# Designs tried in a protein design run: peptides against a protein of PDB entry 4A54. Part 40

Target 1, 94 residues: chain A of PDB entry 4A54
Amino acid sequence: MSVADFYGSNVEVLLNNDSKARGVITNFDSSNSILQLRLANDSTKSIVTKDIKDLRILPKNEIMPKNGTKSPSTNSTKLKSAETYSSKNKWSMD

## One batch from the design tools (peptide; made by RFdiffusion4, then SolubleMPNN)

Design b2_p16_5_s4 (from b2_p16_5, 6 letters changed)
Fold by OpenDDE base, seed 3:
Structure b2_p16_5_s4 (fold): chain B 94 residues (1-94), chain A 16 residues (1-16)
Amino acid sequence: as target 1 above (94 residues)
Amino acid sequence: LEKKTEELKKALEKEL
């Protein structure tokens, strides 16, 4: 199996700095070991493979939360910690 | 999905 076999898969990536990224695998640069994800806002995030602590493939039906929720402009700069919705998606043994 | 996840992890490990 190659990383290319997983293009189009929706993944959640846990990085070594404990940040998370969620997106669709669009490319892998084998020369530089860089995984490219398309994010919900159609931007691309490049992740160096060595910076990955853990990852999981998400079900196809998980609608990437369109960041289009206009959080109402309440001025509170509280960096909403990305509540990683630990959606207990019952990983169906697929 | 768990099996596919492990396959992806193994594929990435081969590129290190």
Scores: peptide ipSAE 0.664, ipTM 0.926, DockQ to the pose 0.739; fails the geometry check
Fold by OpenDDE base, seed 2:
Structure b2_p16_5_s4 (fold): chain B 94 residues (1-94), chain A 16 residues (1-16)
Amino acid sequence: as target 1 above (94 residues)
Amino acid sequence: LEKKTEELKKALEKEL
């Protein structure tokens, strides 16, 4: 598996400084180890992979918290894997 | 989602 297989996934990233970022994975720069997230405000955040303490993929139904407005329907591009994420639990094992 | 999360983590670890 490559990071590119997860493009379009909505993720929460916990950084080493305990700050959090939420966004859709739009790109990964392998040369610089930079993960790019599209945020709820449509801006792009670049995250150095070394600064990531933890991350999780968010369920498709979890609307990215927009600052105060309805989370844009982040078209979470379906991971091409045909397996529908079980919607039963936000953290269901797949 | 947990399995996919772990898979993503492993993918990122390979790029370090």
Scores: peptide ipSAE 0.620, ipTM 0.925, DockQ to the pose 0.666
Fold by OpenDDE base, seed 5:
Structure b2_p16_5_s4 (fold): chain B 94 residues (1-94), chain A 16 residues (1-16)
Amino acid sequence: as target 1 above (94 residues)
Amino acid sequence: LEKKTEELKKALEKEL
């Protein structure tokens, strides 16, 4: 079994510095022993394998913790329905 | 998932 068999898996990685990363495994550089993760913000993080203290595969449905960057509440600007002001042309017959 | 995790760990260890 190779690391490539796990491409597309969601993982949580604990690093030796006690930092954590969560992402999808997108690539592994065997020459440099670098694991690449796609993060929730669509950026890529490269992790040197020797810096990994522990890791786990996450369930597919586990919402990658969006770092609480509040998705800017798209204020649903209620596009006020263009009230078609039916300008009743009151043709005043005088 | 636990078994798969251990398999991934073993795969990474082989690349060291």
Scores: peptide ipSAE 0.667, ipTM 0.927, DockQ to the pose 0.690
Fold by OpenDDE base, seed 1:
Structure b2_p16_5_s4 (fold): chain B 94 residues (1-94), chain A 16 residues (1-16)
Amino acid sequence: as target 1 above (94 residues)
Amino acid sequence: LEKKTEELKKALEKEL
C-alpha cells in the first residue's frame, strides 16, 4: 500500500512541535518525503514526514477544506477537492 | 477509519 492510495483523505496531523494541521492529502513527494495537505483556506501545507508525530484520518462529516483550484503537484495524479472526496470517494468509516 | 489510519501510517513509515 502506498501513500497515494490515501489521496483525497481528510487527515489531522500532529507534528513533533505539538502543532496540528488538518487538511486533505493532495500529494506526496517520495524523493523528499514531503506530504502535501490542502487546508480549509485552500492553501497548501507541505509537511516533512519525519516531522509527523502522529496522524489520523478524519470522518468526512468533519470540517473539510473548501473546493479550490488545483494545487501544484509533483505527481501526475489529478488532485481531488474536498467535495469530490465526499461525493466520489467512498471511504470506509473503519 | 482506524484500520485505514494504520495503513496510512505504515505507508508513510516505508518512505522514511
Scores: peptide ipSAE 0.648, ipTM 0.925, DockQ to the pose 0.688; fails the geometry check

Design b2_p16_6_s1 (from b2_p16_6, 10 letters changed)
Fold by OpenDDE base, seed 1:
Structure b2_p16_6_s1 (fold): chain B 94 residues (1-94), chain A 16 residues (1-16)
Amino acid sequence: as target 1 above (94 residues)
Amino acid sequence: KFDELLEELKKKELLE
């Protein structure tokens, strides 16, 4: 198994500074230990693996918040994915 | 799958 097997996976990364990043794995630089994520705004974030405290793969059904391209017409059902991230800090490794 | 990813990253010494 290689990191490349996870390319295209949607992940949430918890950093050592307790910040979070969510995106799709687009690349991994093994020489420099850099994980690249494509974020919801189509920007790319590079993360040094030593700064990663924890990582989880998001289930396929968790719709990355697509930046609401206001496609004009139909009823923006607020998918309030109010994921009440219940503040329980239990970073569950699956 | 996550545990597998972490283990692969650890094996490559990508995670300290």
Scores: peptide ipSAE 0.118, ipTM 0.695, DockQ to the pose 0.067; fails the geometry check
Fold by OpenDDE base, seed 5:
Structure b2_p16_6_s1 (fold): chain B 94 residues (1-94), chain A 16 residues (1-16)
Amino acid sequence: as target 1 above (94 residues)
Amino acid sequence: KFDELLEELKKKELLE
């Protein structure tokens, strides 16, 4: 299995500084050990893997908190509330 | 799948 198998997956990354990032894995630079995430605002964030404390794959139904830019009103199927997955499993490597 | 990713990252010394 390679990191590329996770491209397109929504993930939440916990950093060593206890900050969090959420995005879609778009690339992994193995040479520089950098994970690239596409954020909800379509920007890209590069994260050095050594700074990653933990990572979880978000369920497909977990609506990334869209920063409120009104995506055009396509029939908003009620993105059910971010089920706060129980704190215990938040960083469990499933 | 994620555990496997972390294992690969650790194996490559990409994660401390």
Scores: peptide ipSAE 0.118, ipTM 0.699, DockQ to the pose 0.063; fails the geometry check
Fold by OpenDDE base, seed 4:
Structure b2_p16_6_s1 (fold): chain B 94 residues (1-94), chain A 16 residues (1-16)
Amino acid sequence: as target 1 above (94 residues)
Amino acid sequence: KFDELLEELKKKELLE
């Protein structure tokens, strides 16, 4: 299962410094080992994986504390798996 | 799923 399968998941990350971050996984930079989270304020936080002590996936039903910030519309960007429809260009040899 | 994510993150970090 790829890290990309968790894109859009709401997570709580416990860092090695005992700080916590909550956000939605938006990207993982494998070359730099950086996990990107979108926070409740629509900012992005980059976390080096080495700094992660623990991570948990938050259940969908956990009432995000209604701090009056409008739940960012989880635009579920359905990463439409680009089914590369190999359009077999049937070259009709006429 | 949770442990798998951490394992994959760690695995990618170790491969680099």
Scores: peptide ipSAE 0.119, ipTM 0.707, DockQ to the pose 0.045; fails the geometry check
Fold by OpenDDE base, seed 2:
Structure b2_p16_6_s1 (fold): chain B 94 residues (1-94), chain A 16 residues (1-16)
Amino acid sequence: as target 1 above (94 residues)
Amino acid sequence: KFDELLEELKKKELLE
């Protein structure tokens, strides 16, 4: 599986400085180790992966405002809605 | 899926 398989996924990223970013994965630069997120305001944020403390995939039902950019219809292989992250650990691995 | 993403990122030495 490649990082590209997660393009279009809504994620919440916890950074090493304890700040958070939420957005859609739009690109990954493997050469520079940069994860690119589209934010709710349609701006793009580039995150160096070394600055990522934790990441979680948000369930599809969280209506991120579909600004009309067609999530590339990657074939709906049902990325099974990240099952209910056990309420116990906000950053539990799934 | 998240575990797979993290594993891929770790494999690429993208995450410590």
Scores: peptide ipSAE 0.118, ipTM 0.693, DockQ to the pose 0.050; fails the geometry check

Design b2_p16_6_s2 (from b2_p16_6, 9 letters changed)
Fold by OpenDDE base, seed 2:
Structure b2_p16_6_s2 (fold): chain B 94 residues (1-94), chain A 16 residues (1-16)
Amino acid sequence: as target 1 above (94 residues)
Amino acid sequence: SFEETLKELLEKKLKE
């Protein structure tokens, strides 16, 4: 499994400054330790991984506002399924 | 979890 297997996943990121960002993973720059997200408004946000306090994958059934932007294509790779969020803390990394 | 796996992969890449 590689980081690229998660490209196209919707995530919520909690930063060390307690701000939050929601978007689709579009890229990870290992050289600079930067995670790139596409936001609902189709803009791109770069996040330094050292600034990430926690991260969760958003469930597919969660309503996310979209500004008419189609989700990027993902590789056909078997991914682990997240636990039901009803029994899991929002920021749990189990 | 899926999220933990992602975090571990990211951290692994940071150590390279």
Scores: peptide ipSAE 0.135, ipTM 0.716, DockQ to the pose 0.039; fails the geometry check
Fold by OpenDDE base, seed 3:
Structure b2_p16_6_s2 (fold): chain B 94 residues (1-94), chain A 16 residues (1-16)
Amino acid sequence: as target 1 above (94 residues)
Amino acid sequence: SFEETLKELLEKKLKE
């Protein structure tokens, strides 16, 4: 199993500063220790892995970025944009 | 879990 096996996964990343980022994993640069997420607005966010406190895979029924996922869109009522925000939400690492 | 495995893989790659 490699990190590349997770490319295309929709994830929520909790950072050390308690901010959160949501996006699709597009790349991991091991040399530079950078995880790249594509956000709902098609922008790319680069996250230094040392700044990651926790990470979870979002269920398919949750909000997904419009672009960056090859999985068929389920019956999503409203696609919320992937965003970086500072909030305390339910966080369970499994 | 899947998430823990991903985290472990990332951490492993960082140490390489």
Scores: peptide ipSAE 0.138, ipTM 0.720, DockQ to the pose 0.060; fails the geometry check
Fold by OpenDDE base, seed 4:
Structure b2_p16_6_s2 (fold): chain B 94 residues (1-94), chain A 16 residues (1-16)
Amino acid sequence: as target 1 above (94 residues)
Amino acid sequence: SFEETLKELLEKKLKE
């Protein structure tokens, strides 16, 4: 099991200074011991793990204030079907 | 719990 197995989990982090952060785990830097969260406003917050007093996983049913997470509009770039321009080579014999 | 496992995992990585 790796920290990566927890990516995508919604968590609430209580810091040693009694501040709280809520977000989705997006990355963990093992070299620097930094947990990265994506916040509701789509910003990222880096937290040094030694500053974490407590961590809990948020239940799926907690309506995080829907800041309109613009579902990444998969801009389905409709690959416009290359209209086969039948180049009628008009061989004008003359 | 999942939270406990996560904490343990994080702590382990910190000690490494």
Scores: peptide ipSAE 0.135, ipTM 0.720, DockQ to the pose 0.044; fails the geometry check
Fold by OpenDDE base, seed 5:
Structure b2_p16_6_s2 (fold): chain B 94 residues (1-94), chain A 16 residues (1-16)
Amino acid sequence: as target 1 above (94 residues)
Amino acid sequence: SFEETLKELLEKKLKE
């Protein structure tokens, strides 16, 4: 089994400074000992493995960092209801 | 190595 087998897994990392990072494993650089996570905001965080105190895999049912589903900003372009100005054809009887 | 430790940890969690 390789680290690559865990690519795509959602994990929580506890660092030596007691900070936490949560994201999806996207890459591991063995030469530099760097773990790369994609965070909930779609940014990437690189973590030096020597700074990792603990790591846990999050269950799939746990709300994956909401890929900010860009709620399609329904730019409700309020189609300005073209007020069909009923041009009252002023039938000028002459 | 960290890699081996990570593998072991992940393997344990995946088997659980």
Scores: peptide ipSAE 0.119, ipTM 0.696, DockQ to the pose 0.051

Design b2_p16_6_s4 (from b2_p16_6, 6 letters changed)
Fold by OpenDDE base, seed 2:
Structure b2_p16_6_s4 (fold): chain B 94 residues (1-94), chain A 16 residues (1-16)
Amino acid sequence: as target 1 above (94 residues)
Amino acid sequence: RFEELEKELKEKEEEE
């Protein structure tokens, strides 16, 4: 498989500094070891792979909130419970 | 699937 097989996949990246990024894989620059993510605000974030501590592929049914669909803000800031996939560590490889 | 992606990312980092 190539990194290109994951293009368009929604991912959450945990960085070595414990910061998180969530976006769609849009490109991988193999010459510079840079993973490119499209964020929910349509901006692009470049991440050096050496800075990646862990990555998870998000299920396709997690509709990224496209900025355009105002899901009616029912004031419940239910942080959409990260679907706790079964008792596996948050960063279990698949 | 992530294991395959991680493997490829690490393999690329080892080739540099």
Scores: peptide ipSAE 0.133, ipTM 0.699, DockQ to the pose 0.063
Fold by OpenDDE base, seed 1:
Structure b2_p16_6_s4 (fold): chain B 94 residues (1-94), chain A 16 residues (1-16)
Amino acid sequence: as target 1 above (94 residues)
Amino acid sequence: RFEELEKELKEKEEEE
């Protein structure tokens, strides 16, 4: 399998500094070991793979809230509050 | 699927 098979996947990345990033995998630079994520604000974040402590592929049904251009008013399905994933949840590598 | 991505990311880091 190649890293390219994961392009367009929504991921949550836990960094070695305990910071989190969520985005879509847009590119991987194998020569520099850099993973590029597109964030919800349409910005790009480059992450060195060496700085990645853990990664989670999000299920396709977790639509990252696109800053909605008006797709028509189907009711406010509650964005389930980002459960404060307490820093104690053992990242189960599933 | 994550283990496959992590394995591939690590396998490329070992080839440098």
Scores: peptide ipSAE 0.131, ipTM 0.692, DockQ to the pose 0.069
Fold by OpenDDE base, seed 3:
Structure b2_p16_6_s4 (fold): chain B 94 residues (1-94), chain A 16 residues (1-16)
Amino acid sequence: as target 1 above (94 residues)
Amino acid sequence: RFEELEKELKEKEEEE
């Protein structure tokens, strides 16, 4: 299971500076440890993984505004429901 | 947990 299995997933990233970023995972550079997010304004944000305090995968039912690019049906490999990070999942930095 | 996730992501990318 590679980071590529999460491509096209909507995520919220909490940074070490307590700033938040929301976007779709578009790329991960393992060599440089850089996560790329497409933001709601169609801009790309690069985030160094060391600057990430916490990351949550948003459920598909969170209506992010449909920018109408048909997400290619990435084969529903059953990502075992990473526990529905219920809105109550306290950022458990375990 | 994020360091474990980063480690797991790197380890799983090296194992593929």
Scores: peptide ipSAE 0.116, ipTM 0.672, DockQ to the pose 0.030; fails the geometry check
Fold by OpenDDE base, seed 5:
Structure b2_p16_6_s4 (fold): chain B 94 residues (1-94), chain A 16 residues (1-16)
Amino acid sequence: as target 1 above (94 residues)
Amino acid sequence: RFEELEKELKEKEEEE
């Protein structure tokens, strides 16, 4: 399977330093082992895969607060703050 | 799906 099959997926990444990053997978640089995430502020974060302790694919219904571009239909389901999601995320290595 | 992504990431780290 290719990392490209996950492009456009919302993910939460736990780093070895216990920091978290959340974004959309935009690219994977296989030559440098770098995962690129688009963050909610439209900035790009590059993460070395060796620094990844754990990763989780977020369900599609978790509307990352995209700035301004209304994809059309679905109602403002309460953005569960990143904090509320982190407390229930058993990082299952499953 | 995640296990497959994690596996592919690890396999590439071992090839480097």
Scores: peptide ipSAE 0.133, ipTM 0.697, DockQ to the pose 0.069

Design b2_p16_7_s1 (from b2_p16_7, 7 letters changed)
Fold by OpenDDE base, seed 4:
Structure b2_p16_7_s1 (fold): chain B 94 residues (1-94), chain A 16 residues (1-16)
Amino acid sequence: as target 1 above (94 residues)
Amino acid sequence: DELEKLTELLKKALES
């Protein structure tokens, strides 16, 4: 699992100064240890990872106030529960 | 390192 696996995730970041930032993870600069968030106003906020105290992933259903950014409809592909079709072969004895 | 820190934070966030 890499940081890149979380690109596109909507997150709330708690900083060491107890301020919060909310946005979509767009990039991580490993060389400079900078996390980039796209904010609701389509601006980009750069956060130094040293300043991060905690992070949570926001539920898809939390309507971030739609200021007109088309949330990419992540088609939540409903992971169809693999119904284990127990094929009971009823062998009819004729 | 900071990459490890961030990775762990993200992993924990996924489990919660």
Scores: peptide ipSAE 0.595, ipTM 0.911, DockQ to the pose 0.142
Fold by OpenDDE base, seed 3:
Structure b2_p16_7_s1 (fold): chain B 94 residues (1-94), chain A 16 residues (1-16)
Amino acid sequence: as target 1 above (94 residues)
Amino acid sequence: DELEKLTELLKKALES
């Protein structure tokens, strides 16, 4: 089992300073001992492995809080039901 | 080494 087997996993990293980082593992630089996480805002955070105290894998279904893209208020423009005006064509038989 | 450390952390995370 290699670190590369975990690429794409969503993780929470606990650092030695008791701060936490959440993101998807995108890369590990073995030469420099740097773990790269893609964050919710699509930025990349580089973490030195020496600073890692603990790590947990988050379930796939945990929706990373996307920064509240303002759900465009779907103004449900109530499509006014076009009242089908039944134009009674009175065929005048003259 | 740090690779071994990270590998062990990831393995432990799978087993919890």
Scores: peptide ipSAE 0.596, ipTM 0.911, DockQ to the pose 0.124
Fold by OpenDDE base, seed 5:
Structure b2_p16_7_s1 (fold): chain B 94 residues (1-94), chain A 16 residues (1-16)
Amino acid sequence: as target 1 above (94 residues)
Amino acid sequence: DELEKLTELLKKALES
């Protein structure tokens, strides 16, 4: 089991200063020991792991304020295949 | 190390 197995999990992080951060785990920088969370406002918060006192995983059903990720309206641009009907101008030579 | 610490915190969080 790796930290990457938890990417996409919604978590509450309790810091050593007793402050809390809530967000989705998006990345872990092992070189710098930094956990990255996407917050409800779509911003990213970087947390140094040494500052983490505790962590809990939040249930999926807690209404994360759905930042309305508008489902990309697949504007099915109907590529009107302009079937260029090549009107063969039959030049009738009479 | 900090990776191990974080991993253990996440594992414990799954069991809660």
Scores: peptide ipSAE 0.600, ipTM 0.912, DockQ to the pose 0.132
Fold by OpenDDE base, seed 1:
Structure b2_p16_7_s1 (fold): chain B 94 residues (1-94), chain A 16 residues (1-16)
Amino acid sequence: as target 1 above (94 residues)
Amino acid sequence: DELEKLTELLKKALES
């Protein structure tokens, strides 16, 4: 089991200074021991693991920071139906 | 190491 298995999990992190951070795990930098959380305001918070006192996984029903997955507004490019202008070739036979 | 610490915290959180 790796830390990457928890990517996308909504967590509450208790820090050594008794402050709390809530967010979705987006990345872990193993070289620098930094956990990255996406917060409710879509900002990213970097937490040094040495500062982590405790961690809990929040139930899915708690207001996950809306990953504002802005559904890529599929710009429904209204394919303007090329109105086939029926060129009435009025061949006026004189 | 810190990776092991974090891994254990996550495992514990899952079991809780």
Scores: peptide ipSAE 0.599, ipTM 0.912, DockQ to the pose 0.130

Design b2_p16_7_s2 (from b2_p16_7, 7 letters changed)
Fold by OpenDDE base, seed 3:
Structure b2_p16_7_s2 (fold): chain B 94 residues (1-94), chain A 16 residues (1-16)
Amino acid sequence: as target 1 above (94 residues)
Amino acid sequence: DKLEELTKKLKEALEK
């Protein structure tokens, strides 16, 4: 199985510096070991895999409270809001 | 459990 099989998945990434990022996997550069996430502000964050302490795939159907906020409740298959934990930005993806 | 398995697979894929 390749990382490409997980494109579109919403993930929470814990970095070695104990910061957290949440976003949708948009790309993976296997040659350079760089994971790209689309964040809540629609920007792209590139993360070197060596900087990842832990990660998890977020449930698609779960309304995730984020920094005291709620993701929009939709009945459609919608990717949960991506955000950096230091940011209160919210972004939803269909 | 399913998400945990998928997460494991993703982690393994990232190590390649």
Scores: peptide ipSAE 0.638, ipTM 0.919, DockQ to the pose 0.768
Fold by OpenDDE base, seed 2:
Structure b2_p16_7_s2 (fold): chain B 94 residues (1-94), chain A 16 residues (1-16)
Amino acid sequence: as target 1 above (94 residues)
Amino acid sequence: DKLEELTKKLKEALEK
């Protein structure tokens, strides 16, 4: 399993200096051992893995920093329910 | 805990 399998995961990182960072994993540089997080303010933080004391993946239900990604208001196009055209069977009884 | 397991896997992946 690679770090790339966890892209998009929300994580809390505890650093060796006892500071914490929370963000979504957006990239990992394996050559340089750098983990990239997108933070709540849409900024990017690069963390050297050697500086990581501990890490945990946060549950989806935990308050993900509201990345103001404008959820495209999917204009719920009111699927006009195809009104069943009541075919008026005009039974002309002649 | 599934998250714990995933966390473990992530940690392992970061060490590679």
Scores: peptide ipSAE 0.651, ipTM 0.921, DockQ to the pose 0.764
Fold by OpenDDE base, seed 1:
Structure b2_p16_7_s2 (fold): chain B 94 residues (1-94), chain A 16 residues (1-16)
Amino acid sequence: as target 1 above (94 residues)
Amino acid sequence: DKLEELTKKLKEALEK
């Protein structure tokens, strides 16, 4: 399995300095070994995997204080496909 | 425990 399979999971991360971080896995940079978490305050924390001492996936029912920020409405900005107006230059040879 | 198993899999994925 890949780390991407766990995107959206709530995790508690214990760092080597004995500090803890809790958040949702939002991204993983495999090249640089950086795990990105969205925290309860909607901020983002990047963690280098070498700094992780331990981690655990939290059960869904543990009420992380849902700061009820509404799921960012993915305003699917419909990229209006630039209608390539094919200007049919009808050169009528008359 | 299912969560423990998933946690293990995540740890393994992070080490790759």
Scores: peptide ipSAE 0.650, ipTM 0.922, DockQ to the pose 0.702
Fold by OpenDDE base, seed 4:
Structure b2_p16_7_s2 (fold): chain B 94 residues (1-94), chain A 16 residues (1-16)
Amino acid sequence: as target 1 above (94 residues)
Amino acid sequence: DKLEELTKKLKEALEK
């Protein structure tokens, strides 16, 4: 199998410095031994394979870092409550 | 475990 067979897989990478990265495998540069991950914030992180201490494929049920589908910022446009203009027509009966 | 097996395969692929 090639790394390309795992494109789209969500992985957790433990680096030699004990930091962790989680993302979807998007590319692998075999010439330079660079693994590319798309992170939760839609940025791309390039990791040199020699810096990888360990990795695991995450189960599909683990919340993929939601591609920040921009939750449509429901600009809760505060629908200004339609102030019922109760125009009390004060009919001045003279 | 399937994920463990796949992880192993990925690790092997990264070493090539």
Scores: peptide ipSAE 0.650, ipTM 0.921, DockQ to the pose 0.605

